# Designs tried in a protein design run: peptides against a protein of PDB entry 5YCA. Part 21

Target 1, 132 residues: chain A of PDB entry 5YCA
Amino acid sequence: RSLPAERNPLYKDDTLDHTPLIPKCRAQVIEFPDGPATFVRLKCTNPESKVPHFLMRMAKDSSISATSMFRSAFPKATQEEEDLEMRWIRDNLNPIEDKRVAGLWVPPADALALAKDYSMTPFINALLEASS

## One batch from the design tools (peptide; aimed at target 1 Q28 M56)

Design b2_p13_6_s4 (made by RFdiffusion4, then SolubleMPNN; from b2_p13_6 with S1A T5S)
Fold by OpenDDE base, seed 1:
Structure b2_p13_6_s4 (fold): chain B 132 residues (1-132), chain A 13 residues (1-13)
Amino acid sequence: as target 1 above (132 residues)
Amino acid sequence: APPMSLEELEAAP
C-alpha cells in the first residue's frame, strides 16, 4: 500500500517516551441509544496548522479508531487515500465497525501496528495506557 | 439511528 506523502509533523519522532502523554488523555462518557460508553481521547494538535485531532479509544475493549489515527497522521490525505488505507485495514487487520460510532476500530495490537506505519507509537501507547 | 460521526465524537464535551 501507499500512504500519503505528507505526514503531520507532530509525529516526526516515533521514538519519544510516551509516558508524558498519558496524563494528557481524558476519559469521557458518551450517551448512546443502548446506553453509555466511555471513550479515552488524546488531543493531538498539528504544530504547523494548529488543527487538532483526537485519537480515540473505547475504554471497555481498548479498540482504537484507525480512521482517527489516519486523519491525524495525514492531514492532507485525499478521500481516495483514506479509502485505500481503510480497505487495506479491512483486508489485513482485524477491524470492527461499531454501530454506535463511525469509522474502523482496531484492537490494541493492530493499533500499534498502524502506529508504527504512521509514526504514532508514543501517542498510541499513551492512549492505551491511560486510565478510564 | 445512524452511528455518531467521528467528528461529532471528537467534538463531544
Scores: peptide ipSAE 0.584, ipTM 0.927, DockQ to the pose 0.908
OpenDDE base, seeds 2, 3, 4, 5: peptide ipSAE 0.583, 0.582, 0.582, 0.582; ipTM 0.927, 0.927, 0.927, 0.927

Design b2_p13_7 (made by RFdiffusion4; failed a check: a repeat of another design)
Pose (drawn by RFdiffusion4):
Structure b2_p13_7 (pose): chain A 132 residues (1-132), chain P 13 residues (1-13)
Amino acid sequence: as target 1 above (132 residues)
Amino acid sequence: SPMTLEELAEKFE
């Protein structure tokens, strides 16, 4: 599949061990109407533009926001490119919708498949292994 | 409506 032409330089090496990234993750409880949910997040900063994005994980089922991965991976992605990629995820992987939180959320295996596509493996490895 | 990722990110900060 086509992907945005440019990638976040933070992701220039998909093979680095992820041990140092785990302690950078944070668990956070967020209140919703019914009621609290726990997330794990990793702040990822583009080393060139310095623009940050959060990678997001739901602690209950370890679902990963594929939307959050895509937005961190591709700085100049158009809305059309994002729409195309979310359609591809729906058609080829196993996402879930949570009424409470927007975006496409995928199980760990699917998140890792996408991580390889986006060259984000160490970061998703760290997000998945972090304490909740 | 569901909370947006932007809104969730704000809570993280």

Design b2_p13_7_s1 (made by RFdiffusion4, then SolubleMPNN; from b2_p13_7, 5 letters changed)
Fold by OpenDDE base, seed 2:
Structure b2_p13_7_s1 (fold): chain B 132 residues (1-132), chain A 13 residues (1-13)
Amino acid sequence: as target 1 above (132 residues)
Amino acid sequence: MPMSLEELEKLFE
């Protein structure tokens, strides 16, 4: 597959220590029509545009929003590029389409695989390690 | 229908 050409400069170094990011993660209970759900989120601000995006983990099963990862990693991606990547994820990983929140949610191992592709490993490691 | 990711982000503090 071909990923978008421009990547969020926040993710320029995939080898950084993730531990400083752990305390930046926040757990929050969100109310849905069918009841509450806890999410762990990490605010990631593009240092150039100053636009924030949240990386998200469902506390219950540790699923991580692959869609949010993609959108954070590739701020200039087209909808077509996103759709292509989401299809790739469906075909190659083990995503879940959650009834509560849109996008594709992937288990931790898949999230880390995507993180490597998107140069987001420290951020996903932190998100997975943070308490809920 | 599921909540959009954008909507969820708006709820995060």
Scores: peptide ipSAE 0.760, ipTM 0.960, DockQ to the pose 0.929
OpenDDE base, seeds 1, 3, 4, 5: peptide ipSAE 0.760, 0.759, 0.758, 0.758; ipTM 0.960, 0.960, 0.960, 0.960; seed 5 fails the geometry check

Design b2_p13_7_s2 (made by RFdiffusion4, then SolubleMPNN; from b2_p13_7, 7 letters changed)
Fold by OpenDDE base, seed 1:
Structure b2_p13_7_s2 (fold): chain B 132 residues (1-132), chain A 13 residues (1-13)
Amino acid sequence: as target 1 above (132 residues)
Amino acid sequence: SALSLDELEALFE
């Protein structure tokens, strides 16, 4: 598959130690019509543009927003590129579409697979290891 | 109706 050419410089080194990122993760309860749900999020700021995006995990089942990963990794991606990647995820991974929050949410193993593709491994490891 | 990701991010403190 094709991924966007330009990647967030925050993710220039996929081999960095993730442990310093763990305490940067935060848990927050969000209220929904069917009840509260806890999300663990990690604020990821593009060091060049200073634009932040949140990587996010549903605390209960550890599913991670693949869509948010993509948007963070590829700040100049077109809608077409996003749609193409989301289709690939649907076809090749095990995403869920949550009725409460949009986008594709993937289990931890899939998130780590995407993280490797997007050069985000330290960030996803931290997000997965953070407490809720 | 599901929240958009932007809407969810806006809720994070």
Scores: peptide ipSAE 0.740, ipTM 0.957, DockQ to the pose 0.894
OpenDDE base, seeds 2, 3, 4, 5: peptide ipSAE 0.738, 0.738, 0.739, 0.739; ipTM 0.956, 0.956, 0.957, 0.957

Design b2_p13_7_s3 (made by RFdiffusion4, then SolubleMPNN; from b2_p13_7, 6 letters changed)
Fold by OpenDDE base, seed 1:
Structure b2_p13_7_s3 (fold): chain B 132 residues (1-132), chain A 13 residues (1-13)
Amino acid sequence: as target 1 above (132 residues)
Amino acid sequence: APMSLDELEQLFE
């Protein structure tokens, strides 16, 4: 598959140690109509544009927002490019379409596969290891 | 309908 040409410079090195990022993750309970849910999130700021995005994990099943990963990794991606990638994820991975939060959510193994593709492995490792 | 990701991000502290 094809990915957008321009990537967030925050993710220039996929081999960095993830452990310094673990304490930057935060757990938060969010209230929904059907009850509360805990999310673990990591604020990721593009060093060039200074625009932040949150990477996020559902505490209950450790699923991670693939859509948020994509949006963080590819800040100039078009909606068409996002749609194409989301279709690829749907066809090749094991995404969940959650009833409470939009986008595609993927299990940890799939998240790490995407992280490798997007060059953001340290960030996803940290997000997965952080406490909730 | 599910909450948008942008809306969820706005809730994060």
Scores: peptide ipSAE 0.771, ipTM 0.962, DockQ to the pose 0.912
OpenDDE base, seeds 2, 3, 4, 5: peptide ipSAE 0.771, 0.771, 0.771, 0.771; ipTM 0.962, 0.962, 0.962, 0.962

Design b2_p13_7_s4 (made by RFdiffusion4, then SolubleMPNN; from b2_p13_7, 5 letters changed)
Fold by OpenDDE base, seed 5:
Structure b2_p13_7_s4 (fold): chain B 132 residues (1-132), chain A 13 residues (1-13)
Amino acid sequence: as target 1 above (132 residues)
Amino acid sequence: SAMSLEELEALFE
């Protein structure tokens, strides 16, 4: 598959130590019509543009938003490029479409596979290890 | 219907 050409410079080195990122993660309870749900999020700011994106995990089942990962990794991606990648994820991984929050959510193993492709491994490891 | 990712991000502190 083809990924967008320009990547967020925050993710230039996939081999960095993830442990300093763990305490930067935050847990928050969000109220939905069917009840509360806890999310763990990590604020990721593009060092050049200063535009932030949140990486996010559902505390209950550790599902991670693949859509948010993509948007953070590829800040100049078109909607067509996002749609193409989401179709690839549907065809090759094990995503779910949650009734409460939009986008594709993937289990931890799939999130780490995507993290490798997007050069985000330290950030996803931190997000997965953070407490809820 | 499902909340958008942008709406969820707006709720994060």
Scores: peptide ipSAE 0.757, ipTM 0.960, DockQ to the pose 0.916
OpenDDE base, seeds 1, 2, 3, 4: peptide ipSAE 0.757, 0.757, 0.757, 0.756; ipTM 0.960, 0.960, 0.959, 0.959

Design b2_p13_8 (made by RFdiffusion4)
Pose (drawn by RFdiffusion4):
Structure b2_p13_8 (pose): chain A 132 residues (1-132), chain P 13 residues (1-13)
Amino acid sequence: as target 1 above (132 residues)
Amino acid sequence: AMTLEELAEKFEE
C-alpha cells in the first residue's frame, strides 16, 4: 500500500533494542462518564521539527491507537492519506472502536505489524511491555 | 468520544 512519502526521523532505525524506552512510558488514569480507564503513553519527539506526538495504549486489553502511531510516523500526512490508511487497517487488520476514545485501536499483534510498516518497532515494543 | 488531542491534553496534566 502507498504511505506518506516522508517519515519522522525519530524512526530511522527499526532494530534498536527497546529497553531504554520502557522507563520513558507513563501510565495514566483518565476519567470518563463510566468511569476511569488506564492508559499507557509514550511521548515521541521529532528530532528535527521538535513536534511531539503521544503513542497510546489502553491498559485493559493492551490495544494500541493505530491513529496515534500513524500521526507520529508521518509528519506531513494529508487527511486523505490518513483516511486511506485507516480504511486499510479496517480492511486488513482487526481494529476496535471504543465508544469512549476516538481513533482506530488495534491488538498488540496488529500494532507490531503496523510498527514494522512505519519503522516504529522499538517504540511499540516499549509501549507494549511498559507497566500499566 | 474523547479525541486523541483531548486525551493528549490529559496526558500533559

Design b2_p13_8_s1 (made by RFdiffusion4, then SolubleMPNN; from b2_p13_8, 6 letters changed)
Fold by OpenDDE base, seed 1:
Structure b2_p13_8_s1 (fold): chain B 132 residues (1-132), chain A 13 residues (1-13)
Amino acid sequence: as target 1 above (132 residues)
Amino acid sequence: ALSLDELEELFLE
């Protein structure tokens, strides 16, 4: 597959220690028609543009928003590029489409695979280890 | 379903 050319400079070093990011994660209960759900999120701000994105984990099953990962990693990606990557994820990983929140949500192992591709490993490790 | 943008808007700082 072909990923977008320009990546968020926040993710320039995939080898950084993730542990300092753990306390930056936050858990929040969101109310939905079918009941509450807890999300763990990590605010990731592009150091050049200053635009923030949230990486997101569903607390219950530890599913990670792959779509949010992509959007954070590739801030100038076109809709076509996003669609292409989401199709790849659907075909090659094990995503779910949750009825409450849009986008593709992937289990931890898949999230870490994507994190390697997007150079986001420290951030996803932190998100997965954070308490809910 | 909420969009991801809508969910982000709900998150507290």
Scores: peptide ipSAE 0.733, ipTM 0.955, DockQ to the pose 0.846
OpenDDE base, seeds 2, 3, 4, 5: peptide ipSAE 0.732, 0.732, 0.731, 0.732; ipTM 0.955, 0.955, 0.955, 0.955

Design b2_p13_8_s2 (made by RFdiffusion4, then SolubleMPNN; from b2_p13_8, 5 letters changed)
Fold by OpenDDE base, seed 1:
Structure b2_p13_8_s2 (fold): chain B 132 residues (1-132), chain A 13 residues (1-13)
Amino acid sequence: as target 1 above (132 residues)
Amino acid sequence: AMSLDELEALFEE
C-alpha cells in the first residue's frame, strides 16, 4: 500500500518514551441513543499547523479509531487516500465497524501495528495504558 | 452512526 507522503511532524520520532503522554489522556462519557459509552482520548496537536486531532479508544473493549489515527498522522491526505487505507485495513487487519461511531475501530494489537506504520507508537501506547 | 467529526466536537478541553 501507499501511505500519504506528508506526515504530521508530531510523529517524527517513533522511539520516544510514551509514559509522559499517559496523564494527558482523558476519559469522557458520551451519550448515545442506546446508552452511555466511555471514550479515552488524547489530544494531538500538529506543532506546525496547530491543528488538533483526538486519538480515541473505546474504554469497554479498548478498540482504537484507526480512521482518527490516519487523519492525525496524515493531515493533508485526500479522501481517496483515506479510503484506500481503510480498505487495506479491512483486508489485512481486524477492524470493527461500530454502530455508534463511524470509521474503522481496531483492537489494540492492530492499533499498534498501524502505529508503527504511522510512526505514532508512543501515542498509541499511552492511549492504551491510560485509565478510563 | 455518529461521525468522527461529531464525536471529536463533543470532547472537552
Scores: peptide ipSAE 0.744, ipTM 0.956, DockQ to the pose 0.830
OpenDDE base, seeds 2, 3, 4, 5: peptide ipSAE 0.743, 0.743, 0.739, 0.743; ipTM 0.955, 0.955, 0.953, 0.955

Design b2_p13_8_s3 (made by RFdiffusion4, then SolubleMPNN; from b2_p13_8, 6 letters changed)
Fold by OpenDDE base, seed 1:
Structure b2_p13_8_s3 (fold): chain B 132 residues (1-132), chain A 13 residues (1-13)
Amino acid sequence: as target 1 above (132 residues)
Amino acid sequence: ALSLEELEALFEQ
């Protein structure tokens, strides 16, 4: 598949130690009509643009927002490019579409596969290891 | 469902 050409410079090195990122993760309870749900998030700021995005995990089942990963990794991506990637994820990974929150959410193994593709491995490892 | 933008807006800094 084809990914967008420009990547967030925050993710220039996929080999960095993830452990310093763990304490930067935060857990928060969000209220929904059917009850509360805890999310773990990691604020990722593009060092050039200074625009932040949150990587996010559902605490209960450890699902990671693939859509948020994509948007963080590819700040110049078009809607068409996002749609194509989300279709690829549907066809090749094991995403769920949660009734409470939009986008595609993938299990940890799939998140790490995407992280490798997007050069985000340290960030996703930290997000997965953080407490809720 | 909340959009991802709406969810991000709820996250505390």
Scores: peptide ipSAE 0.731, ipTM 0.953, DockQ to the pose 0.818
OpenDDE base, seeds 2, 3, 4, 5: peptide ipSAE 0.730, 0.730, 0.725, 0.729; ipTM 0.953, 0.953, 0.951, 0.953

Design b2_p13_8_s4 (made by RFdiffusion4, then SolubleMPNN; from b2_p13_8, 6 letters changed)
Fold by OpenDDE base, seed 3:
Structure b2_p13_8_s4 (fold): chain B 132 residues (1-132), chain A 13 residues (1-13)
Amino acid sequence: as target 1 above (132 residues)
Amino acid sequence: ALSLDELEELFEL
């Protein structure tokens, strides 16, 4: 597969220690028609554009939003590029589609695989280790 | 279902 050429400069070094990011994560209960669900999120701001995106985890099953990872990693990606990557994820990983929130959600191991591809490993490790 | 943008708008901080 081909990933977009321009990547968020926030993710220039995927070898950094993730532990300083853990206390920056936040948990929040969101109300849905079928009941409440807790999300853990990490606000990630592009240092060039100053545009933020949230990386997010469902607290209960530790699923990570792959779609949000992609959007944060590739700020200038087209919808077509996103669709292509989401198809790749469907074909190669183990995503779920949740009825409450759109996009593809992947288990921790898949999230870390994507994080390696997107150079986001410290951020995803922190998100997974944060309390809910 | 909420879109991801809609979910982000609900997040505090």
Scores: peptide ipSAE 0.716, ipTM 0.950, DockQ to the pose 0.784
OpenDDE base, seeds 1, 2, 4, 5: peptide ipSAE 0.716, 0.714, 0.714, 0.714; ipTM 0.950, 0.950, 0.950, 0.950; seed 1 fails the geometry check

## One batch from the design tools (peptide; aimed at target 1 Q28 K43 F54)

Design b2_p14_3 (made by RFdiffusion4)
Pose (drawn by RFdiffusion4):
Structure b2_p14_3 (pose): chain A 132 residues (1-132), chain P 14 residues (1-14)
Amino acid sequence: as target 1 above (132 residues)
Amino acid sequence: TEEEEFEEALFELT
């Protein structure tokens, strides 16, 4: 599939061990109407533009926001490119919708498949292994 | 704070 032409330089090496990234993750309880949910997040900063994005994980089922991954991976992505990619995820992977949180959320195996596509493997590995 | 940024980013996510 086509993907946005440019990638976040933070992701120039898919093979680095992820041990140092785990302690950078944070668990956080967020209140909703019914009620609290726990997330794990990793803040990822583009080393050139210095623009940060959060990678998001739901602690209950370890679902990963594919939307968060995409937005971190491709700085100049158009809305059309994002829409195309979310459609591809729906058609080829196994996402879930949570009424409470927007975006496409995928199980760990699907998150890792996308991480390979986006060259984000060490970061997703760290997010998945971090304490909740 | 980072916690506030995350919460904001979470609810702004589309």

Design b2_p14_3_s1 (made by RFdiffusion4, then SolubleMPNN; from b2_p14_3, 6 letters changed)
Fold by OpenDDE base, seed 2:
Formats: structure tokens, C-alpha cells, sequence
Structure b2_p14_3_s1 (fold): chain B 132 residues (1-132), chain A 14 residues (1-14)
């Protein structure tokens, strides 16, 4: 697969210490028809465009939104590029089907694999370690 | 609020 050419400059260094990001995460309870579910979110702002994206984790099983990762990492990606990547994820990783929420979600190990590809490792580590 | 912002974000990743 080929990832978009331009990446969010927020993610220029994949080797940074993730611990300072942990307290920036926030837990939020969302009400669904079948009951409440807690999510952990991390607001990530592109330092150039100032456009924010939330990275998102389901607290219970630590599933992480791959879609949010992609959109944050590649702010200028085309819809075709996103669709291609999401199809790749479906075909090569272990996405979680959850009709309650939008986007494609993946388990922690897959999220970390994507994080490496997207240069987001510190952010995903923080998101995974944050309390709910 | 950020809570509202997140809810919108959570349900609009198409």
C-alpha cells in the first residue's frame, strides 16, 4: 500500500516519550441505545493548520479508531487514499465491528502497528495507558 | 464544549 505523501507535522518524531501525553487524555461516557460506554480521547492539533483531531479508544476493550488515526496523520489525504487504507486494514489487520460508532476500529496491537506506519507511536501509547 | 466536540467527532468518521 501507499500512504499519503504529506503527514501531520505533529507526528514528525515517532520516538518521543509518550508519558507527557497521558494526562492530556480524557475519559468520556457516551450513551448508546444498549447502554453507556466509556471512551478515552486525546485531542491532537496540527501545529500548522491548527485543525484538531481526536484520537479515540474504547475503554472496555482498548479498541482504537483507525479512521481517526489516519485522518489525524494525513490531513490532506483524499477520500480515495482513506478508502484504500481502510480496505487494507480490513484485509490485513483485525478490525472490530461496532455499529454504534463511526469509522474503522482496531485492537491495541493493530493500532500500534498503524501508529508505527503513521509515526504516531507516542500518541497511541499514551491513549492506551490513560485511565478511564 | 470538548465533550460535544468529541461526540460529533465520534459519530462523523465516515
Amino acid sequence: as target 1 above (132 residues)
Amino acid sequence: SEDEEFREYLFNLK
Scores: peptide ipSAE 0.704, ipTM 0.926, DockQ to the pose 0.901
OpenDDE base, seeds 1, 3, 4, 5: peptide ipSAE 0.702, 0.702, 0.703, 0.701; ipTM 0.925, 0.925, 0.926, 0.924

Design b2_p14_3_s2 (made by RFdiffusion4, then SolubleMPNN; from b2_p14_3, 8 letters changed)
Fold by OpenDDE base, seed 1:
Structure b2_p14_3_s2 (fold): chain B 132 residues (1-132), chain A 14 residues (1-14)
Amino acid sequence: as target 1 above (132 residues)
Amino acid sequence: SEDEEFRQYLLSLK
């Protein structure tokens, strides 16, 4: 597969220590029609554009939003490029469907595989290690 | 608030 050419400069170094990011994560309860659910979120601001994106984990099963990862990593991606990547994820990884939230969500191992591809490993490690 | 910002972000996913 081919990923978008331009990546968020926030993710220029995939090898950084993730531990300083852990305390930047926040747990938040979201109310849904069928009841509350807890998410762990990490606000990631593009240092050039100043546009923020949230990375997010479902506390219950540690699923990570692959859609949010992609949108944060590739701020200039077209909808076609996103659709292509989401199809690839469906075909090659193990996405989880949740009726309460949109986008593709993947288990931790898949999230880390994507993180490597998107150069986001420290951020996903922090998100997974943070408490809920 | 940032909590509301996140809630809107989450609900805006496609």
Scores: peptide ipSAE 0.764, ipTM 0.959, DockQ to the pose 0.934
OpenDDE base, seeds 2, 3, 4, 5: peptide ipSAE 0.764, 0.763, 0.763, 0.764; ipTM 0.959, 0.959, 0.959, 0.959

Design b2_p14_3_s3 (made by RFdiffusion4, then SolubleMPNN; from b2_p14_3, 8 letters changed)
Fold by OpenDDE base, seed 2:
Structure b2_p14_3_s3 (fold): chain B 132 residues (1-132), chain A 14 residues (1-14)
Amino acid sequence: as target 1 above (132 residues)
Amino acid sequence: SEDEEFRQYLFSMR
């Protein structure tokens, strides 16, 4: 597969210490028809464009939104590029089906694999370690 | 609020 050419400069260094990001994560309860669910979120702002994106984890099973990761990492990606990547994820990783939420969600190990590809490892580590 | 911002963001994904 080919990833978009331009990456969010927020993610220029994949080797940074993730621990300072942990306290920046926030837990939030969202109400769904079948009951409440807690999410852990991390607001990530592109330092150039100042456009924010949320990274997000389902607290219960630690599933992480791959869609949100992609959109944060590649803010100028076309819909076609996103669709291509999401199809790749479906075909090669272990996405979780959850009818309550949109986008493609993946388990922690897959999220970390994507994080490596997207240069987001510190952010995903922080998101996974944050309390809910 | 950021809570509302996140809620909107969560449900904006395709």
Scores: peptide ipSAE 0.750, ipTM 0.958, DockQ to the pose 0.922
OpenDDE base, seeds 1, 3, 4, 5: peptide ipSAE 0.749, 0.747, 0.747, 0.749; ipTM 0.958, 0.957, 0.958, 0.958

Design b2_p14_3_s4 (made by RFdiffusion4, then SolubleMPNN; from b2_p14_3, 9 letters changed)
Fold by OpenDDE base, seed 5:
Structure b2_p14_3_s4 (fold): chain B 132 residues (1-132), chain A 14 residues (1-14)
Amino acid sequence: as target 1 above (132 residues)
Amino acid sequence: SEDDEFREYLLSMK
């Protein structure tokens, strides 16, 4: 597959130690019509543009939002490029559907596979290890 | 607040 050409400079080094990012994660309870659910979030700001994005994990099953990963990694991607990547994820990984939230959510192993492709490994490791 | 920011971010995803 083809990923967008320009990547968020926040993710220039996939080999960084993830442990300093763990305390930057925050657990948050979100109220839905059918009850509360806890998410773990990590606010990631592009150091050049100063535009923030949230990475996010469902606390209960550790699913990670692939959509949010893509949008943070590729800030100049078109909707068409996103759609193509989401289709690839559906065809090659194991995304889940959750009626309460939008986007594609993937289990930890799939999230780490995407993180390698997007150069986001430290951030996803931190998100997975953070307490909820 | 940042909590409000996240809730809006989460619920506004396409």
Scores: peptide ipSAE 0.765, ipTM 0.958, DockQ to the pose 0.916
OpenDDE base, seeds 1, 2, 3, 4: peptide ipSAE 0.765, 0.765, 0.764, 0.765; ipTM 0.958, 0.958, 0.958, 0.957

Design b2_p14_4 (made by RFdiffusion4)
Pose (drawn by RFdiffusion4):
Structure b2_p14_4 (pose): chain A 132 residues (1-132), chain P 14 residues (1-14)
Amino acid sequence: as target 1 above (132 residues)
Amino acid sequence: PPMTLEELAAKFEE
């Protein structure tokens, strides 16, 4: 599939061990109407533009926001490109919708498949292994 | 409506 032409330089090496990234993750409880949910997040900063994005994980089922991954991976992505990729995820992987949180959320295996596509493997590995 | 990623990210900055 086509993907946005440019990638976040933070992701120029898919093979680095992820041990140092785990302690950078944070668990956070967020209140919703019914009620609290726990997330794990990793803040990822583009080393050139210095624009940060959060990678997001739901602690209950370890679902990963594919939307958050995409937005972190492709700085100049158009809305059309994002729409195309979310459609591809729905058609080829196994996402879930949570009424409470927007975006496409995928199980760990699907998140890792996308991480390979986006060259984000060490970061998703760290997010998945972090304490909740 | 569901909480957006932007809104959730704002919570993370707290």

Design b2_p14_4_s1 (made by RFdiffusion4, then SolubleMPNN; from b2_p14_4, 5 letters changed)
Fold by OpenDDE base, seed 1:
Structure b2_p14_4_s1 (fold): chain B 132 residues (1-132), chain A 14 residues (1-14)
Amino acid sequence: as target 1 above (132 residues)
Amino acid sequence: SPMTLDELEALFEQ
């Protein structure tokens, strides 16, 4: 597969220590029609555009939004590029399409695989280790 | 119908 050419400069170094990011994660309860759900989130601001995106984990099963990862990593990606990547994820990983929140949600191992591809490993490690 | 990711982000505080 091919990924978008331009990547969020926030993710220029995939090898950085993730531990300083852990305390930056926040847990929040969101109300849905079928009941509340807790999300752990990490605000990631593109240092050039100043546009923030949240990386997010469902607290209950640790599923992480792959779609949010992609959107954060590739701020100038087209919808076609996103669709192509989401198709790849469906074909190669183990995503879940959640009834409550759109996009593809992936288990921790898949999230880390994507993180490597997107150069987001420190951020996903922190998100996974943060308490809820 | 599921909430969009943008809608969810809008609910997050801070």
Scores: peptide ipSAE 0.748, ipTM 0.955, DockQ to the pose 0.806
OpenDDE base, seeds 2, 3, 4, 5: peptide ipSAE 0.747, 0.745, 0.745, 0.745; ipTM 0.955, 0.954, 0.955, 0.955

Design b2_p14_4_s2 (made by RFdiffusion4, then SolubleMPNN; from b2_p14_4, 7 letters changed)
Fold by OpenDDE base, seed 2:
Order: structure tokens, then sequence, then C-alpha cells
Structure b2_p14_4_s2 (fold): chain B 132 residues (1-132), chain A 14 residues (1-14)
């Protein structure tokens, strides 16, 4: 697969200590037609564009939005590039499609694999360790 | 029926 050429400069160093990011995560209950669900999110702001994106985890099963990871990591990606990556995830990882929220959601191990590819390991580690 | 990621993100409060 081919990932987009430009990556969010927030993720320039994949080796940083993740622990300072843990307290920046927040848990929030969201109401859906079939009941409430808790999400843990981490606000990630592109230092150049100042545009924020949330990385997000479903508290119940620790699934992480791969789509949100991709969108945060690659702010200039085309829809075609996103679609290509989502297809790759379907074919190579173990995503779920939740009926309440769009995009692909992946288990922690898959999220960490993607994090390595997207150079955002500290952020995903923090998101996974944060309380809900 | 499902919320888009943008819609979910818009619900998050800091």
Amino acid sequence: as target 1 above (132 residues)
Amino acid sequence: AALSLDELEALFEE
C-alpha cells in the first residue's frame, strides 16, 4: 500500500514518551438511539495548520478509530487515499464497523500496528492507557 | 443512521 506523502508534523517523532499525553485524554458519555457509550478521546492539533483532530477509543472494548488516526496523520490525504487505506485495513487487520459511529474501528494491537505505520505510537499508547 | 466521525468529534467537549 501507499500512504499519503505528507504527514501531520505533530507525529514527526514516533519514539517520544507517551506518559505526558495520558492526562490529556478525556472520557465522555455519548448518547445514541440504542443507549449510551463512553469514548476516550485525545485532542491532537496540527502545529502548523492549528486544525485539531480527535483520536478516539471506545471504552467498552478498547477499539480505536483507525479512520480518525488516518485523518489526523494525513491531513492532505484524498478520499481515494483514505478509501485505499481502509480497504487495506479490512484485508490485513481485524476491524469492526460499528453501527453507531462510522469508520473502521480496530482492536488495540491493530491500532498499535497502524500507529507505527503512521508514526503516532505515543499518542495511541496514551489513548489506550487512559482511564474511562 | 450512524454518526459520522465529524459528527462524533463535534460532540466532544474540552
Scores: peptide ipSAE 0.728, ipTM 0.948, DockQ to the pose 0.835
OpenDDE base, seeds 1, 3, 4, 5: peptide ipSAE 0.727, 0.727, 0.727, 0.726; ipTM 0.948, 0.948, 0.948, 0.948

Design b2_p14_4_s3 (made by RFdiffusion4, then SolubleMPNN; from b2_p14_4, 9 letters changed)
Fold by OpenDDE base, seed 1:
Structure b2_p14_4_s3 (fold): chain B 132 residues (1-132), chain A 14 residues (1-14)
Amino acid sequence: as target 1 above (132 residues)
Amino acid sequence: SAMSLDELEEEFLK
C-alpha cells in the first residue's frame, strides 16, 4: 500500500521514549444514547500547523481509533487516501466498526502495527499504558 | 447514528 507523502512532523522519530507522554493522557466519560463510555485520549498538536488531533482508546476493550491515527499522522491526506488505507486495514487487520463512534477501531496489537507504519509508536504506547 | 470523530474530539476539547 501507499501512504501519504507528508507526515505530521510531531512523529518524526518513532524511537523516542514514550513514558513522558503517559501523564499527558486523559480519561473522559462520554455519554451515548445507550449509556456512558470512557475514553483515554492524547492530544497531539502538529508543531507546524498548531492543529490538534486526539489519539483515542476505548477504556473498556483498549480499542484504538485507527482513523484518528491516520488523520493525525497525515494532515494533508485526501479523502481518497484515507479510504484506501481504511480498506487496507479492513483487509489486513482486525478492525471493528463501533456503533457509538465512527471510523475503524483496532485492537492494541493492530494499533501498534499501524503505529510503526505511521511512525507513532511512542504515542500509541503511551496511550495504551495510560490509566482509565 | 454513530458519533463522528470530529464530534468526539469536540467533546474532548470541553
Scores: peptide ipSAE 0.742, ipTM 0.957, DockQ to the pose 0.906
OpenDDE base, seeds 2, 3, 4, 5: peptide ipSAE 0.742, 0.740, 0.740, 0.741; ipTM 0.957, 0.957, 0.957, 0.957

